# Peptides against a protein of PDB entry 2AKA: the designs that were tried, part 159

Target 1, 299 residues: chain A of PDB entry 2AKA
Amino acid sequence: MEDLIPLVNRLQDAFSAIGQNADLDLPQIAVVGGQSAGKSSVLENFVGRDFLPRGSGIVTRRPLVLQLVNSTTEYAEFLHCKGKKFTDFEEVRLEIEAETDRVTGTNKGISPVPINLRVYSPHVLNLTLVDLPGMTKVPVGDQPPDIEFQIRDMLMQFVTKENCLILAVSPANSDLANSDALKIAKEVDPQGQRTIGVITKLDLMDEGTDARDVLENKLLPLRRGYIGVVNRSQKDIDGKKDITAALAAERKFFLSHPSYRHLADRMGTPYLQKVLNQQLTNHIRDTLPGLRNKLQSQL

## One batch from the design tools (peptide; made by RFdiffusion4, then SolubleMPNN)

Design b2_p23_7_s1 (from b2_p23_7, 16 letters changed)
Fold by OpenDDE base, seed 4:
Structure b2_p23_7_s1 (fold): chain B 299 residues (1-299), chain A 23 residues (1-23)
Amino acid sequence: as target 1 above (299 residues)
Amino acid sequence: SEAELKKKIEEVLKEIDELNKKL
């Protein structure tokens, strides 16, 4: 079972290297969410490192195929920089920015060409995610006025595929019924079969409000349910608050909160990582016979 | 190259077949 995700990773790397987005509907998890929904923080919390570009507006401008691999060593590798091991995750961030700018130029445009990043770490479960550009309605800088539609079209290339699971990241301090992530997921997965809900910013909800009904899967039912997480605040990120300390604070939040205490063992970043590993592994297993046949037909 | 892709696909197919024997 543990080898299924690495197997698909080798396929992803092979197809990415040839520039053929082969119409192979590879079993994968696409991460979708509005700008500032907390996607980058969720991904960094899995690694326990700051390594993703940060800023205002559209930060992810290319699909990032993030391959997490459990290992005794901690380092990152890019498919475009074969043989270079990154042990400084700040250098990883800089390489993502540089490689993004190399393809998109300085206008903060987007490109559908993925960046393939593999992170080896003792702190991760085997997990592959495709981080997608954050949905936005507002162009920033020199972005084209149709950037919203360009992002949407890019997302649709992934989320319309039957073997694509959707990690829909929504902030709790916004109207969840109008969540960009849940909206796009509902469009392509109307029965909620492929969508996993992540609710961020639970700590930023107004006093006397909670997302209990959402987290209990009662408001907007998804077959795969919802997982709440608490990310570092921007102040905590700027202050370089340790992710381990943030994960402890997240656990404390759920345990101490009257509305979430009973859910605490099914909430938080570590639980999310475990669920995603299991969901992806099972999904690969279920799709493997069909994938084999498709691969055979490409020979 | 197309040949390199074919080789990689063949390798993965072999791995899939080996995994399927263990499942």
Scores: peptide ipSAE 0.263, ipTM 0.841, DockQ to the pose 0.530
Fold by OpenDDE base, seed 3:
Structure b2_p23_7_s1 (fold): chain B 299 residues (1-299), chain A 23 residues (1-23)
Amino acid sequence: as target 1 above (299 residues)
Amino acid sequence: SEAELKKKIEEVLKEIDELNKKL
């Protein structure tokens, strides 16, 4: 089963290289969330490196197909830069920014054309995620006034596909009933069959409040449940706080919190990675016969 | 090209079939 995610990675690369948004409904996980929901921090915590664009407003402006591959070596490769190995993750960030700007221009527009990034690391599980632009209602800078709808339309191209799992990232310090991620997930997955909930910013909730009922899957039930995480604060990111130290602090948070202690073994970034690896592997296995038949019909 | 796509599909089908033998 360990080779199923790499198999789908080769398919993704093959179709991306032909420039066809292949009509193939590939088994994948799309990451959705509002701006500042903590999506980028979750992805960087998986890698253990700072490598995603940062800033105010829409950070992700193209879909990022992030292929994590467990390896004895640590490096990154882009599909658009064949043969170049990146060992400096700041250069990875700069390449994402440059390749985004090359296609979208300098106006901070969006494009539905994916960037394919593969990261080899001893610290990752095999996992492929499609990071999508953060949902926003307010244009920033030179963005078109209809940017909200452009982002929504882009997200819908991924999340409407039957073989797409949805990683819905929602902050705990905001009303979960108003979560942009859960709203879009409910629209395309009304029975909650394809959606995995991630609750960020649990450490930023008001005193005397908690997300226990959400994390116990009692408030807004998803078949695949919810996983709480604690990301680095913006101050910790700016201060270059080590991700390993942040993961230890996350574990301590769940173990010491009265409302979450009993859930602590089913919470946090390492558990989320494991669950996503297992969910994606199982999903690929279950969809593989149908995918094989679709591929064969194209010959 | 259509020919390149066909070749890639054939390669992937072969890999799927090999994996199915291991499962």
Scores: peptide ipSAE 0.240, ipTM 0.828, DockQ to the pose 0.476
Fold by OpenDDE base, seed 5:
Structure b2_p23_7_s1 (fold): chain B 299 residues (1-299), chain A 23 residues (1-23)
Amino acid sequence: as target 1 above (299 residues)
Amino acid sequence: SEAELKKKIEEVLKEIDELNKKL
């Protein structure tokens, strides 16, 4: 079973190279959430590196197929520039920005054309995620007035697929009943069969409030449950706080918090990564017979 | 090309079949 994620990665690369990404319902995890929900921070915490674009408004403007591969060495490769190994993750960030601008122009528009990024690292589990643009209601800069709908339409191309799992990222310091991530997930997965909930910003909740009922799967039940995480603050990111230190602080947060201590072994970024690896592997296994038949029919 | 795609699909199908024998 260890080779199932790499197998699907080869399929993703093959279909991306021919522009036929829409034609095959590949088993994958799409990451959805509002702007500033903490999606990019969750992904960077898996890698242990700062490598995603940062800024105000819509930062992710193209789907990013992030393929994490456990390896003895640490480097990144893009499908659009094969043979170039990136060891500086700042150069990875710059390449994402440059490749985004090459396709979308400088107007901060969006494109449905994926960027395929593979990261080899000794610090990752095999895991593939599709990072999607953050949902927004307010156009910024030169963005088209209908940008909200353009983003929604782009997300729907992924999350409506039967073999797509949904990583719904919601901040705890906002009304979870109004979570953009949970709303879109409920629309396309009304029975909560394909959705994994991630609750960020648990450290930013008002004193005397907690997300215990959500994390215990009592408020908005998902079959695959919820996992709480604590990301670096924007100040910590700007201050270049080490991700390893942030992960230690996250563990301490859950262990020391009265409302979360009993859940601490089923919370945090390392646990989330493990769960996603397992769920994706199992999901690939379960979909493999159908995928085989679809592939055979294309010969 | 379509031929290159078919070749890649065939390679993946072989890998799937090999994995299915282990599952």
Scores: peptide ipSAE 0.241, ipTM 0.828, DockQ to the pose 0.494
Fold by OpenDDE base, seed 2:
Structure b2_p23_7_s1 (fold): chain B 299 residues (1-299), chain A 23 residues (1-23)
Amino acid sequence: as target 1 above (299 residues)
Amino acid sequence: SEAELKKKIEEVLKEIDELNKKL
């Protein structure tokens, strides 16, 4: 079973190379959430490196196919620059920014053309995620006034596919009933069969409030449940706080919180990574017969 | 090329079949 995710990665790379990325219902996990919901921080916490673009507004402007591969070595590779190994993750960030700007221009526009990034690391489980642009209602800079709908249409190309799992990222310090991630997930997955909930910013909730009922799957039930995480603060990111230290602080948060202590072993970024690896592996296994038949018909 | 894609698909199909024998 350990080789199922790498197998699908080879298919993703093959179809990306011929420009047919959008037409294949490959078993994958799409990451959705509002702007500043904490999506990029969750992905960086899996790698243990700062490597994603940062800033105000729409930071992710192209789909990022992030292929995590467990390896004895640590490096990154892009599909668009084969043979170049990146060992400095700041150079990875700069390459994402440069490749994004090459296609979208300086106007902060979006493109549906994916960036394919593979990260080899001893600190990751095999996992493939598609990071999608953050949902926003307000254009920034030179963005077109219809940017909200352009982002929505891009997300729908992924999340409407039957073999797409949805990682819905919602901040706890905002009204969950108004979560853009859960709204779009409910639209395309009304029975909550394909959706995994992630609740961020649990450390930023008002005093005397908690997300216990959500995390216990009692408020807005999903078949695959919810996982709470605590990301680095913006101050911690700007101060270059080590991700390993942040993961230790996350564990301490759940263990020390009276509302979450009983859930602490089923919370946090390391547990989320394990769950996603298992969910994706099982999902690939279940879809393999159909995928085999589709591939055979293309010969 | 289309030929390279077909070759990759054939390789993946073979791998799927080998994995299915182990499952």
Scores: peptide ipSAE 0.268, ipTM 0.842, DockQ to the pose 0.467

Design b2_p23_7_s2 (from b2_p23_7, 16 letters changed)
Fold by OpenDDE base, seed 2:
Structure b2_p23_7_s2 (fold): chain B 299 residues (1-299), chain A 23 residues (1-23)
Amino acid sequence: as target 1 above (299 residues)
Amino acid sequence: SAAEQQKKIDEVLEEIDELNKKL
């Protein structure tokens, strides 16, 4: 079973090279969330490295196909620069920024053309995620006035696919009923069959409030449930707080919190990574017979 | 080349077929 995700990664790479990336209903997980919902921080916590672009507004401006591969070595490779191994994750960040700017220009525009990044690490499970641009309502800087709709249309290209699982990232310190991630997920998955909820910023909730009912799957039920996580704060990131120390602090948060202690073994970034690996592996297994038939009909 | 890509796709299809026989 451990070989199913790498198998789909080889398909994904082969189709990316043909330019047909958008038309294939490959089993994958699309990551959706509003701006500053914590999507990029969750992905960095899986890798244990700071490697994604940072800033205010729309930081992710192209889909990032992130292929995590469990390996004895730690390095990254881009599909657009084959044969270059990156061991410095700051160089990975710079390459994402440069490759984004090469296609979108300086105006902070978006492009539907994916960046394909593979990360080999001993600290990851095999997992493929598509990080999508953060949903926004307000154009910033030189962004076009219709940027909200452009982002939405881009997200819809992924999340409407039957074999796409949806990782809906919502901050706990905002009204969950108004979550842009859960709204878009409900639009394309009204029965909540393909959606996994992630609740971030649980440490930033108002005093005397908690997300227990959400995390217990009682408020807005998803078949695949919800997983709470605690990401590094912007202050922690600016202070170069180690991700390993942040993961230990996350575990301590859930164990010490009266509302979450009983859920602590089913919360946090390491548990999320395990669940996503299992969900994706099972989803690939269930979709492989249909995928073979589709691929053979396109050849 | 397109031929090399087709070969890679065929190799993956064969692996899918082998996996589907084991599942």
Scores: peptide ipSAE 0.092, ipTM 0.731, DockQ to the pose 0.587
Fold by OpenDDE base, seed 5:
Structure b2_p23_7_s2 (fold): chain B 299 residues (1-299), chain A 23 residues (1-23)
Amino acid sequence: as target 1 above (299 residues)
Amino acid sequence: SAAEQQKKIDEVLEEIDELNKKL
């Protein structure tokens, strides 16, 4: 069963090379959430490196197929520049930015054409995620006035697919009932069968408030439940707080918090990574019997 | 080439078939 995710990665790479990426119903996890919901921080916490573009507004402007592969060595490879091994994750960030700008131009527009990034690391579980542009209502800079709808349409190309799992990332310090991630997930998965909830910014909630009812799956029930995480603050990032120290602080947060202590073993980034690996592996297994026939009909 | 890509796809489809026999 451990080899199922690498198998799907090879399919993704093969289909990406023929330009059919948007039409493939491959078993995958799409990451959705509003701008500043903490998506990039969750992904960087899985890798243990800073490697995603940073900035104000829409940072992710193309889908990023992030293929995590457990390996004895640490390096990254892009599908668009095979044979180049990146060991500096700042160079990985710069390559994402350059490859994004190559297709979208400098106007901060979006493109549905994925970037395929594989990260080999001893610190990761096998996991493939598709990071999608953050949902926004307000264009910034030279963005098209319809950018909200362009992003929505791009997300819908992924999340409407039957074999797509949805990682819905919502900040706890905002009204969860109004979460863009949970709204889009409810639209395309009304029974909550394909959606995994991630609740970020639990450390930034107002004193005397908590997300216990959400994390206990009582408020907005999902079959796959919710996992709370605590990401580095912008101050922690600017202060060069390492991800390892942040993960230790996250564990301490859940263990020390009166409302979350009883959930602490089912919370945090390491647990999320494990759950996603298991969920994706099981989902691939369940879809494999029909996958061949579906793939052959799409070629 | 498109032919090389198709060959890689076919190889993966064969692996899927082998896995499906074990499931």
Scores: peptide ipSAE 0.067, ipTM 0.703, DockQ to the pose 0.727
Fold by OpenDDE base, seed 4:
Structure b2_p23_7_s2 (fold): chain B 299 residues (1-299), chain A 23 residues (1-23)
Amino acid sequence: as target 1 above (299 residues)
Amino acid sequence: SAAEQQKKIDEVLEEIDELNKKL
């Protein structure tokens, strides 16, 4: 079963190279969430490296097909730079920024053309995610005034696909009923069959408040449930706080919190990674019987 | 090349077929 994700990765790479990525209903997980919801931090916590663009505004401006592959070695490879192995993850970040700017220009525009990044690491489970631009209502810099709609349309190209799972990332310190991630997920998955909820910023909730009812799947039920995570603060990121230390702090947070202690074994980044690996693997298995026929009809 | 890409697609489709026979 562990080989199913790499199989789909080979399909993704092959179809990416022919420019047909947007029309393919490949089994994948699209990551959706508002700006500053913590999407990039969740992905970096899986790798244990800082490698995604950071900043104010829309940071992810192209879909990033992030293929995590468990390996004895740690390095990254881009599909657009075949044969170049990146061992410095700061260089990975710079390459994402450069390749984004090459296509979108300097005006912070968006493009639906994905960047394909494969990360080999002993610290990852096999997992493929599509990081999508953060939903925003406010254009930043020279972004077009309709950037909100452009992002929405781009997201819809992925999340409307039947074989797309949705990782809906929502911050707990904001009104979850108004979560952009949960709204778009509910629009395209009204029965909550394809959506996995991630609740970030649980450590930033107001005193005397908690997300227990959400995490227990009682408030906004998803068939695939919710997983809470605690990401590094922006100060911790800027200070280059070790992700391993942050994961230990996350574990301590859940174990020590009165509202979350009973959920602690089903919370945190390591558990999320495991769940996503399992769900994607199972989803691929369930999709494979029809995949050949679907792929041939799309070629 | 387009031919090399098609070959890779075909190889993966064959792998899918083999997997589907085992399922």
Scores: peptide ipSAE 0.105, ipTM 0.727, DockQ to the pose 0.730
Fold by OpenDDE base, seed 1:
Structure b2_p23_7_s2 (fold): chain B 299 residues (1-299), chain A 23 residues (1-23)
Amino acid sequence: as target 1 above (299 residues)
Amino acid sequence: SAAEQQKKIDEVLEEIDELNKKL
């Protein structure tokens, strides 16, 4: 069953090369969330490396097809740079920035054309995610005044697809009822069948408040439930705090917190990675019988 | 080339067919 994700990765690569990626209903997980919701930190915690663009405003400006592959060696490869192996993950970050700017220009515009990145690592489970631009309400710099709608339209191209699972990333230190991620997920998945909730910034909640009811799936029920995570602080990122140490601190947070201790074995980044691997594998298996005919009708 | 891309797609579609026979 673990070999199903690599099979879909080969399909993604083949279709990316033809330029028809946006129209295909492949079994995939799209990552959605507001700007600064912690999406990039969740993805970097899976890899155990700092490799995604950072900054204020819109960081992800093209879809990033992130293919994690369990391997004995650690390196990255881009589909647009065939045969080049990256072992320095800072060079991976720089290549994402350069390839983004090559297509979007310097004006911080967006493009629906994916970047395909494969990461081989002994520290990852087989998992493919499509990281999407963060939802924003405020244009920054030279961004067009309609950038909010352009991002929304781009997200809708992915999340409206029947075979798309939705990883909805929401910060706990903001009103979850007004979560842009949960709102867009509810619009395209009103029954909560395709949505997995991720709650970030649980460590940044006000004293005497908690997200227990959300994490217990009582407040905004999703069939696939919610998983809480604790990402590195911006200070920890700037200080180059080791991700392994951050994952240990996350585990300690859940175990020591009165409201979350009973959930601790179903929380944190390692558990999220395992759940996503299982969910994607099962979803591919369930879609495979019809996948060939569906793909041929879309070509 | 477009022909090489089509060949890769066909190879993966064949792999899907083989997997569907095992399921």
Scores: peptide ipSAE 0.115, ipTM 0.729, DockQ to the pose 0.765; fails the geometry check

Design b2_p23_7_s3 (from b2_p23_7, 16 letters changed)
Fold by OpenDDE base, seed 2:
Structure b2_p23_7_s3 (fold): chain B 299 residues (1-299), chain A 23 residues (1-23)
Amino acid sequence: as target 1 above (299 residues)
Amino acid sequence: SAAELQKKIDEVLEEIDKLNEKL
């Protein structure tokens, strides 16, 4: 079973090399959420490194195919610069920014052409995620006035695929009924069969409020349920708070919170990573019988 | 090359077939 995700990664790399990435219904997990929902912070917490672009507005402007591979060594590789091993994750961040700007220019536009990044680490489980641009309603700076629709159309290219699982990232300190992530997930997965809910910013909820009913899958039921996480604050990121220390603080948060302590073993970033690995592995297994016929028809 | 890509795809298909036989 441990070889199923690497097998799909080899397929992804092969099809990326021929420019057919967008047309393949490969088993994958697309990450969706509004701007500032905490998507990039969740991905960095899986790696244990700061390596994603930061800023206000639309930070992710191209799909990022993030292939996590459990390894005894720690390094990153891009498909667009094969043979270069990155051991400094700040250089990984700079390469993502440079490769994004090379295609989109300086106007903060978007492109549907993915960046393929593989990260080898002893701290990760085998997992492939597609980080997608954050949904927005308001253009910022020199963004085109239709940027909301461009982002939506890009997301739809991934989330409409039958073999795409959806990681819907929603902040707890906002009205969940108005979550852009859950809205788009419900549009393409009305029965909640392909959607995994992630609730961020649980530490930023108003005093006397909690997300217990959401996390217990009682408010907006998903077949695959919800997982709560606590990301580093912007102040913690700016202060270079260590991710290991942040993960320990997340565990302490769930254990000490009266509303969440009974869920604590099914919450937090490490549990999320485990669940995603298992869900993706099982999903690949279930799709393998059909995958051969699909691949042969595309050759 | 296109031939190298086809070879890689064929190798992956063979691995899928072997996995399907074990499942």
Scores: peptide ipSAE 0.075, ipTM 0.721, DockQ to the pose 0.557
Fold by OpenDDE base, seed 4:
Structure b2_p23_7_s3 (fold): chain B 299 residues (1-299), chain A 23 residues (1-23)
Amino acid sequence: as target 1 above (299 residues)
Amino acid sequence: SAAELQKKIDEVLEEIDKLNEKL
């Protein structure tokens, strides 16, 4: 079972190399959410490294196919830089930025052309995610005025695919009924069959408020449910607070919180990673028969 | 090369077939 994700990764790499990424409904998880929803922090917490671009506005400007591979060694590889092993994750961040700018230019535009990044680590489960640009209504810098629609159209290329699971990342300190992630997920998955909810910023909720009803799947039901996480604050990120320490703090948060204590074993980044691995593995298994037939018809 | 890519695709298809036989 653990080999199914690496198998699909080989397919993804092969199709990325020929530019045919758009036509194949490969089993994958697309990560969607508004700007500052905490998407990149969730992904970095899986790896235990700071390696994604950070900043104000649209930071992810190309789809990032993030292939996490459990390994005894820790390094990253880009499909566009074959044979180069990155052991410094700051260099990984810089390469993402450079490769993004190479294609999009300096205007902070977006491109639908994926960056393919594979991370080998002893700290990860096998998991492939497609990090997508954050939904925004406000252009920044030299971005085109229609950037919101360009992002939406890009997201739709992924999330409309039947074999695409949707990781909908929403901050708890904002109106969840107005969550961009949940809205787009509901549009393309009205029955909530493909959507996994992630609730971030639970530690930043107003005093006397909680997201218990959401996390218990009572407010906006998803078949695959919701998982709450607590990411590092921006101050903690800027201060290079250790992710392991942050994960311990996250665990403590859920265990100590009156509203979440009973859910604590089904919350947090490690549990999310496990659930995503299992769901993706099962989803691949269920889609493989159909995928074979599609692949054979395209050859 | 296109030939190398096709070979990789074929290898993956064979692996899928083997997996489907086990499932």
Scores: peptide ipSAE 0.069, ipTM 0.709, DockQ to the pose 0.561
Fold by OpenDDE base, seed 3:
Structure b2_p23_7_s3 (fold): chain B 299 residues (1-299), chain A 23 residues (1-23)
Amino acid sequence: as target 1 above (299 residues)
Amino acid sequence: SAAELQKKIDEVLEEIDKLNEKL
């Protein structure tokens, strides 16, 4: 069953190579959330490397198809740069930035054309995620005034697809009822069948407050539930705190917190990665018969 | 080319079929 994700990766690569990315309802997980919700930090914590663009405003400006593959070796490959193996993840970050700028230009605009990045690592489970631009209401720099709508339209191209699972990333230190991620998820998945909730910034909640009711799936119930995570702070990132130490600190946070201790075995980045691998694998299995029929009808 | 794509799709379909037989 672990081979189903690599199979879909080959399909994604084949369709990306022909420019037909938007027309195929491939089983995938789209990552959605507001700016600064912690999406990039969650993805980097899966890999155990700093490799995503960082900055103010919209950092992800093209869909990033991130294909994680469990391997004995650690390296990255881009579909647009075939045959080049990246072992320095800083070079991976620079290539994402360069390839983004090549298509969008200097105006910090967005493009619906995906970047396909495959990461081989002994530290990952097989998992494919589509990182989408962060939802924003305020244009930054030279961004077009309608950037909010452009982002929304781009997200809708992915999240409206029946075979798309939605990883809705919401910060705990903001009102969850106002979560951009959960709003868009509810719009396209009103029954909560395709949505997995991720709650970030649990360590940044006000004293005497907690997200227990959310994490227990009591406040805004999703069929697939919620998983809390604790990402590195910006200070920790700037201080080059290693992700391994951050994962240990995350585990300690859940175990030591009175409101979360009883949930600790169903929280944190390693558990999230496991759940996403299992959910995606099962989802692929369930959708494969329909996908085959669709593919055969288009040939 | 369209032919190269078709070949890749066919290869993947064959792999899907093999996997479906194992599931």
Scores: peptide ipSAE 0.077, ipTM 0.712, DockQ to the pose 0.550
Fold by OpenDDE base, seed 1:
Structure b2_p23_7_s3 (fold): chain B 299 residues (1-299), chain A 23 residues (1-23)
Amino acid sequence: as target 1 above (299 residues)
Amino acid sequence: SAAELQKKIDEVLEEIDKLNEKL
């Protein structure tokens, strides 16, 4: 069953190559969340490398189709740069920035045209995610005044698809009832069938507060539940703190926290990666028969 | 079966690849 994700990756690449990206309801996971919710940090923690653009405001400005492939070797490949293998993940970051700027210009605009990035690594499970621009209410710099709506419209192109799972990333140190990720997920998935909740910044909650009720799926129930994670701080990122050390600190956080200790085996980035791999694999298995029939009718 | 599905998808992929070669 693990071979189903690479199969869908080949379909995704084929459709990207013919420019028909928007019309296919491929089984996929779209990552949604407000700016600074920790989306990019979750994805980098899966790879164990710093490779995503960083900064203030809108960091992701194009959809990033991130295809993780378990391999004996570690390297990255872009669909737009066929045959070039990247072994330096800083060069991967620079290529994402350059390819984003090539299409959007320097004005920090957005584009619905995806970047397709495949990462081969011994440290990953097979997993494909579509990282989407962070939801914002405030234009920054030369961004158009309607940037909030442009981002929303772009997200809706993905999350309205029936075969799209939604990874809703929400920070715990903000009001979860007001989470932009959970709001958009509830709008397109009112029964919570397609949504997986990720709660970040659990380590940044005020003393005497916790997200236990959310993580236990009691406050805002999702069929697929919630997984808490602890990402590196901005100081840790700037200091190039090793992701392996950060994952050990995350495990220690959950094990030592009175409110989360009993959940610790169902929390953290490694568990999230495993759950997403399993959920995506099962989702592909369930959707592929219908997808095949649809593809055969369109060809 | 998953194997039969894989075979059919591979056939579709081959067709897509042939279309891409014509473009």
Scores: peptide ipSAE 0.065, ipTM 0.620, DockQ to the pose 0.054

